# Designs tried in a protein design run: peptides against a protein of PDB entry 7AE7. Part 180

Target 1, 321 residues: chain A of PDB entry 7AE7
Amino acid sequence: KVYKDLREFLEVLEQEGQLIRVKEEVNPEPDIAAAGRAAANLGKNQPAVFFEKIKGYKYSVVTNVHGSWQNHALMLGLDKNTSTKDQFYELNRRWDKFPVPPNVVKREAAPCKENVIDKDINLFEILPLYRINEQDGGFYISKASVVTADPEYPDDFNKLNVGTYRIQVKDRDRVGIQALAMHDIAVQLEKAEAENKPLPIAITIGNNPLVTFMASTPVGYNQNEYEFVGALQDGVPMDIVKSDLYDHLYVPAGSEVVLEGHIIPRVRTVEGPFGEFPGSYSGARLQCEVKIDRITHRTNPIFENLYLGIPWTEIDYLMAL

## One batch from the design tools (peptide; made by RFdiffusion4, then SolubleMPNN)

Design b2_p21_8_s2 (from b2_p21_8, 8 letters changed)
Fold by OpenDDE base, seed 2:
Structure b2_p21_8_s2 (fold): chain B 321 residues (1-321), chain A 21 residues (1-21)
Amino acid sequence: as target 1 above (321 residues)
Amino acid sequence: SKEEYIKEAIKNAKPWAPLPR
């Protein structure tokens, strides 16, 4: 089975007993983290946790989507009881199908384009933001697939990067992003900053689970993550759509939320602390700042976010494959 | 059940200190 978006995957998780719905209103803190921790602590068959109602917010949250080997098997369209060994075998077999070019769909066919916010941007109106851990210095977006391009070669589709980065909400229309030197985004940012130009960016939230997986998987600078998604879909292309602000950026057609904007050149602001690893908080650091210029989103967007805590959590499963 | 376990964890969660302003 191939999934076109997060919603199709969540439906399968629910059908397979790998999604728990919390229908009662919860407090964003501490309830989301408490539930995520509880789900992780089950040891096996760890479900996704879907929160239908968040106090003070309009929309839903889902956590722990990739939080088990069963969920990973289902992500690959396999039986949930497929062994880890067989999952790896299948992953490797499909990896060799690279490249599988994506389909570029029309704007009208892309669910991520159902709604547009282009003025008075307030991230808190679209995303039920919360601290993932009590000691976090702010609200984090931890499962975004961030799209950037090479500013020197913006039309080179092979240099289009889709990565996962630590993103702290800084203001209604601003986020901090951790662009480490080992990330392809850092190369692209360096080129933009050399010319004192903004780097175009699309921060996509709530994607096809293989997009999220590939965004967390390092690939070559000249390899497009979307072409790996097609490979991991056993040769079925994924659907992408052109961003609204930038002709050279393409986003997953099915994204729940797309934050389009730019990294402000040569600006660094305090970000953190954040609990990156169990029992370790990274100190506050100067990080890049993104101005959000436009939001597109599905009707009733689902905020997909990580739970981070004692292993094994969702991030450990994402990194294990 | 998994659901009961998660719901119990929510119910028993200790309140967090507010984000320092």
Scores: peptide ipSAE 0.657, ipTM 0.954, DockQ to the pose 0.708
Fold by OpenDDE base, seed 5:
Structure b2_p21_8_s2 (fold): chain B 321 residues (1-321), chain A 21 residues (1-21)
Amino acid sequence: as target 1 above (321 residues)
Amino acid sequence: SKEEYIKEAIKNAKPWAPLPR
């Protein structure tokens, strides 16, 4: 089975008993974290948790989507009881199909383009933002697939990078992003900053689960994560669409929310603290700042975010491969 | 059930301190 978007995956998780739907209104804090912790503490068959109603917000949140080996098997379109060994075997078999180029769909065919916000941008109107842990210094977008390109070779599709980075909300239309030297985005940012130019960026939220998986999986600088998604779909291409602001950036056609903007050159602002590990907070650091210039989103967008806590949590399953 | 366990955790969650301004 291949999924076009997060919604198709959530439907399968629910059918397979791997999604708990919370229909009652919850407080964004502490209820989301409490539920995520409880789900993780089950030790096996950890479900996704879908919150239909969040106090003070219009839209829904889902957590723990990749939070178990069962969910990982289902992501690969396998039986939920497929052994870890067999999952790895199948992953490796499919990996050899790289590259599988994506389909570029028309704007009108892309669900992520259903709604547009290009003025008076307020992230709080689109995303039910909350602290993942009590000691976090702010609201984090922890499960975004961030799209950037090489500013020297913007039309080289093989240099298009899709990665997962720590993103802190700074203002209604601004986020901090952690671009470490070890990340491909840092290479691209360095080139842009050398010329004192903005780096174009698309922050995509709520994707096909294999997109999220590949965004969290290191690949070569000249390898496109979307071409691996097609490989992991057993040779079925994924659907991408051109961003609205940039001809050289492509986003998943089925993304729930796309934040289009730019990294401001040579600007660094305080970011953190964030709980990277249970009981361990990284100190505040100077990080890059992104200006959000345009938002596209599906009608009734779902905010997919990580729960971070005591292992094994969702991040551990994403990194275990 | 998993659902009951999660709902109980929500119900028993202690309020957090507000974000320091």
Scores: peptide ipSAE 0.664, ipTM 0.956, DockQ to the pose 0.696
Fold by OpenDDE base, seed 3:
Structure b2_p21_8_s2 (fold): chain B 321 residues (1-321), chain A 21 residues (1-21)
Amino acid sequence: as target 1 above (321 residues)
Amino acid sequence: SKEEYIKEAIKNAKPWAPLPR
């Protein structure tokens, strides 16, 4: 089984008894975190948790999508009871199929383009934002696949980077992003800032589960994560579409939400704290600031976000193989 | 059930302190 988008994967999770649907209205805080913690604490067969109604918001949230070995097996299109060993074997077998180039689809064929917001941008109208943990200094987007390119080689598809970074919401149209020196985005940002130029960025939310997996998996600077997604789909190309603002940035065609904008050059603002590890908050730090210039989204977009807590949580499963 | 366990956790969740200003 290959998934085109998050929705196809959620359907399979629900069919396999690996998704719990909360139909009753919840409070964003503390209910989402409480449910995420409870799901993680099951120890085995941890389900995704889908919240249909969130007080004060229009749209839904899903968490713990990658939160178990069963969900990980299903992500690979395997039986949910496939052993971790066999999952690892299959992952490695498919890895050798790299590169599998993606299909570039037309704008009209991309679900992420169903709706456009290009003025009066307000992230709170599109995303049901909440604190993941009580001690968080703000609202975080923790499961985004962030797309950037090398500003010196914008047409080199092999240098297109898709990564997962800590993103704090700063304002209606602004987010802070943690671009550490070890990340490919930091190399690209350094090049842009050397010329005092903005770095084009697309922050994609609610993706094909293998896109999210690869965005969390380190690859070489000259390797494209989308070509690994095709490999992990056992040779089936994934679908990508050109961003609206930038000819050189491509996003997953099935993304629930795409935030297009730019990193403001040489600007650093206070970000954090955030509970990245159990009992350890990264202190407040000066981080990069992104201005959001355009949003595209599916009708009734699903906000996919991480639960972060005591291991094993979703992030541990994403990094385990 | 898993569903009952999760729903009970929501019901029993303690309110959080407000975001520090």
Scores: peptide ipSAE 0.662, ipTM 0.954, DockQ to the pose 0.675
Fold by OpenDDE base, seed 1:
Structure b2_p21_8_s2 (fold): chain B 321 residues (1-321), chain A 21 residues (1-21)
Amino acid sequence: as target 1 above (321 residues)
Amino acid sequence: SKEEYIKEAIKNAKPWAPLPR
C-alpha cells in the first residue's frame, strides 16, 4: 500500500484500530497533550489521536501518527504486526531503490492548492495552535516538512532539502525556526545570509507519512528526500508540485497546509523554551525568523503535530528506523 | 478500551497556567 497523503494513511490507521477519534469538543490546552501522553503511555499499539473539534478553532488536529511500531509497519504498507526486525529488513531492501524521482503534478491536480491565502495572513485561522507541553514558551509546529534549496544552485534538484525543524509561532505571519549547524538548511541559510538575501522556504504540514519519515532522516546534502520516499514506496514515485512563490521549491502535492515565505536574512529572535522531553527543556535561543507570505491548504486542513514526552513517543519511533 | 483510556485522560487533565506575558 502506498499513500498519496495524510488522509489515506489516517483512514488505514482507523481501519486497523490504530486511530482514536475524539468527536467531542476539546480544549486545545491541556486536552491535546493529555490525550497524546495517554496514547504514548499505552506501551504498545499506540494509536494516532484525531481531534475533530477544538474550542476556538475551525479545523482538526492529529497526533501520534508515527507513534508505534504498528503505525510504522502500516506506513510501509506492511501488516501492522510485522516485527521490528522485518520492518528494518524491508526498509533496507527498499532503500537500495534510491533514487526514485518524484512525479511533478500540475497545480490544478495538487490537493494542497485547493485554497489560497495571500493577504492578511493569520496562522491561527488555519492551524489550531497550542502548547505541546505546559512549560513551552509558545505554540510549536513540530512535525512540518520544511523545503529549502541551495541559493547558489536553485535549479539543482539534488540539493533540494526537506527536513524537520522545531518551529515556534511568533506572530500571525511569523515563525521562528531552529536551523542547527548540522542541518542542510543551515548551510543554505549561511549562503543566503552571506549575500544578505532572504532564503525561500516552504513549510509543509500534514503529509504522506513517508515524507514526514524522510524529513526526519538525515541524508546527504546532494540527495533529495523525495527520491528516497519513492524508494521507500517500493519504487512508486511520490507526487510533488511547484510552490506558488518559487519555481525551484517543490512541495508534496497532498500537503494539508503549505506555508510559503522566506527566512529573513541576519535576523535572530528568541525562541523557546521547548520541552523535547518532560523535564528536559532546551533553553531559549536566538533562532531564525520566517515571514509567511502565502498559504495554500486543503479544504478542512488537518494539523498534524507531535506529542513530545518521556520516551517512547512519536519522535523516538521516527528516529529509530 | 484505548478510547476510554484517552478520554479519561482528557477528563482528568489539570488546567495549565497561562503563558507568561
Scores: peptide ipSAE 0.650, ipTM 0.953, DockQ to the pose 0.685

Design b2_p21_8_s3 (from b2_p21_8, 12 letters changed)
Fold by OpenDDE base, seed 3:
Structure b2_p21_8_s3 (fold): chain B 321 residues (1-321), chain A 21 residues (1-21)
Amino acid sequence: as target 1 above (321 residues)
Amino acid sequence: SAKDKILEAIRNAKPWAPLPR
């Protein structure tokens, strides 16, 4: 089984008994975190938790999508009871199929382009934002696949980077992003900042589960994560579409939400604290700031976000392989 | 059930303090 988008994966999770649907209206805080913690603490067969109604918001939230070995097996299109060993074997077998180039689809064929916001941008209208943990210094987008390119080689598709970074909401149209020196985005940002230029960015939310997996998996600077997604789909190309603002940035065609903008050169603002692990908050740091200039989104977009708690949580499963 | 445990966790969740201004 190959998934075009998050929605197809959520359908399979629900069919396999690996998704719990909460139909009653919940408070963003503390209910989402409480549910995520409870799901993680089940010890085995940890389900995704889908919240249909969030008080004060229009759209839905899903958490813990990658939160178990069963969900990981299903992500690979395997039986949910496939052993971790066999999952690893299959992942490695498919990894050797790299590269599998993606299909570039037309704008009209991309679900992420169904709706456009290009003025009066307000992230709170599109995303049901909440604190993941009580001690978080703000609202975080913790499960985005962030697309950037090399400013020196913008047309080199092999240098297109899709990564997962900690993103704090700073304002209606501003987010902080943690770009560590070890990340490919930091190399690209350094090049842009040397010239005092903005770095183009697309922050994609609610993707094909293998996109999210690959965005969390370190690859070489000259390797494209989308080509690994195709490999992990056992040779089936994924669908990507050109961003609206930038000819050189491609996003997953099925993304629930795409935030297009730029990292402001040489600007650093306070970000954090964030509970990456319970009881270990990364201190407040000066981090990069992104201006959001355009949003595209599916109708009734689903906000996919992490629950972060005591291991093993979803992030641990994403990094375990 | 797993669902019951999750719903119970929601029901028993203590309200959080607001973000410090």
Scores: peptide ipSAE 0.667, ipTM 0.953, DockQ to the pose 0.678
Fold by OpenDDE base, seed 1:
Structure b2_p21_8_s3 (fold): chain B 321 residues (1-321), chain A 21 residues (1-21)
Amino acid sequence: as target 1 above (321 residues)
Amino acid sequence: SAKDKILEAIRNAKPWAPLPR
């Protein structure tokens, strides 16, 4: 089974008993974190937790989507009871199918383009933002697939990078992003900043689960994560669409929310603290700042976000394979 | 059930301090 988007995957999780739907209105804090922790602490068969109603917000949140071996098996389109060994074997078998080029769909065919916001941008109107942990210095987008390109080779699709980075909300239309030297985005940013140019960026939220998986998986600088998604889909191409602002950036066609903008050159602002692991808060750091210039989103967008707690949590499952 | 445990965790969650301004 192949999933076009997060919604198709959530439907399967629910059918397989791997999604808990919370229909009652919750407080964004502390209820989302409390539920995420409780789900992670089940020890086995940890479900996704879907919050239909969040006080003060219009839209829903889902957490712990990749939070179990069962969810991981289902992501691969396998039986939920597939052993970790067999999941690994199947992942490796499919990996050898790289590259599987994505399908570029028309704008009109891309669900992520259903709604557009190009003025008076307010992230809080689109995303039910909350602290993942009590000691977090702000609201984090922790499960985004961030799309950037090499500014020297914008038309080289092999250098299109889709990565997962720590993103703190800084304002209604600004986010901080952690671009470490080891990240491909840092190489691309260095090139842009050398010329004092903005780096084009698309921050995509609520994706096909294999996109999220690959965005969290290190690949070579000259390897496109979307071509691995197609490989992991057993040779079925994923669907991508051109970003609205940039001809050289492509986003998953099924993304719940796409934040299009630019990294402001040579600007660093205070970001953090954030609980990457329980008990280890990374201190406040100077991080890059992204200006959000355009939002596209599905109708009733689902904010997919991580629960970060004591291992094993969702992030540990994403990194285990 | 898993659902019951999650709902119980929500019900028993202690309020957080607001973000320092």
Scores: peptide ipSAE 0.661, ipTM 0.953, DockQ to the pose 0.692
Fold by OpenDDE base, seed 2:
Structure b2_p21_8_s3 (fold): chain B 321 residues (1-321), chain A 21 residues (1-21)
Amino acid sequence: as target 1 above (321 residues)
Amino acid sequence: SAKDKILEAIRNAKPWAPLPR
């Protein structure tokens, strides 16, 4: 089975008994983290946890989507009881199908374009933001697929990067992003900053689970993550759509939320602390700042976010394959 | 059940301190 979006995957998870739906209103803190920890600590068949009602917010949260080997098997369209060995075998077999170019769909056909916010941007109106852990220095978007391009070669689709980065919410329309030197985004940002130009960015939230997987998987600078998604879909192309602000940026057609904006050149602001490692907090650091200029989103968008804690959590599963 | 354990964890969760200003 191939999934077009997060919603199709969540439906399968629920059908397979790998999603717990919390219908009761919860407090964003501490309830989401408490539930995520409890789900991770089940030891086997760790489910996604879907929160229908978050106190003070309009929209839902889902966590622990990639939080088990069963969820990984289902992500690959396999039986949920497929062994880890067989999952690796199948992943490797499909990897050899690279490249599988994506389909570019029309704007009108892309669910991520159902709603637009282009003025008075307020992230808190669209995302049920919360601290993932009690000692976090702020609210984090921890499971976004971030799209950037090479500013020297903006039309080179092979240099289009889709990566996962630590993102702290700084203001209603500002986020901090950790662009480490080892990431392709850092190369692209360096080129933009050399010319004192903004780097165009699209931060996509709530994607096809293979997009999230590939965004967390290092690939070559001249390899497009979307072409690997098609390979991992056993040769079925994924659907992408042009961003609204930038002709050279393409986002997953099915994204729940797309934050379009730019990295401000040569600006660094305080970010952190964050519990990025099991039982460990990174200190506060100076990080890049993104201005959000436009939001597109599905009707009733689902905020997909990580639970981070003692292993094994979903991040450990995402990194294990 | 898994759901019961999750709901119990929510019910038993200790309130967090506010974000440091």
Scores: peptide ipSAE 0.659, ipTM 0.953, DockQ to the pose 0.683
Fold by OpenDDE base, seed 5:
Structure b2_p21_8_s3 (fold): chain B 321 residues (1-321), chain A 21 residues (1-21)
Amino acid sequence: as target 1 above (321 residues)
Amino acid sequence: SAKDKILEAIRNAKPWAPLPR
């Protein structure tokens, strides 16, 4: 089974008893974190938690989507009781199908293009933002697939990077992003900053679960994550669409929310603290700043975000393969 | 049930301090 978007995956999780739907209105803090912790602490068969109603917000939140081996098996289109060994075997078998080029769909066929915001941008109107941990210095987008290209080779599709980075909300139309030297985005940013140019960026939220998985999986600089997604779909291409602002950036066609903008060259602002692990806050650091210039989103967008806490949590499952 | 445990955790969650300004 192949999933075009997050919604198709959530439907399967619910059918398989791997999603808990909370219909009661919750406070974004502390209820989302409390529920995520409770789900993780079930010990096995940890479900996704879907919050239909967030107090003060219009839209829903889902967390712990990749939070178990059962959810991981279902992501691969396998039986939820497939052993970890058999999941690894199947992953490796499919990996050999690389590259599987994506399908470029027309703008009108892409669900992520259903709605457009190009003025008076306010992230708080689109995303139910909250602190993941009590001691976080702000609101984080922790499960985004971030798309950037090489500014020297913008038309080289093999250099298109899809990665997961720590993103703090800084203002209505601004986010901080942690681009470490070891990340492909840092190489691309260095090239842009050498010329004092902005780096084009698309921050995508709520994707096909294999896109999120591959964005969290290190690959070579000249390897495209979308071509691995096609391989992991057993040779079925994923659907991508051209970004609205940039001809050389492509985003998942089924994304719930796409934040299009640019990294401001040679600007660094204070970001953090963020609780990556319980009791270990990475200190405040100077990080890059992104200006959001355009938003596209599905009608009634779902904000997919990580639960972060005591291992084993969702991040551990995403990095375990 | 798993759902009951999650709902109980929400019900028993202690309020957080507001973000420092």
Scores: peptide ipSAE 0.670, ipTM 0.955, DockQ to the pose 0.699

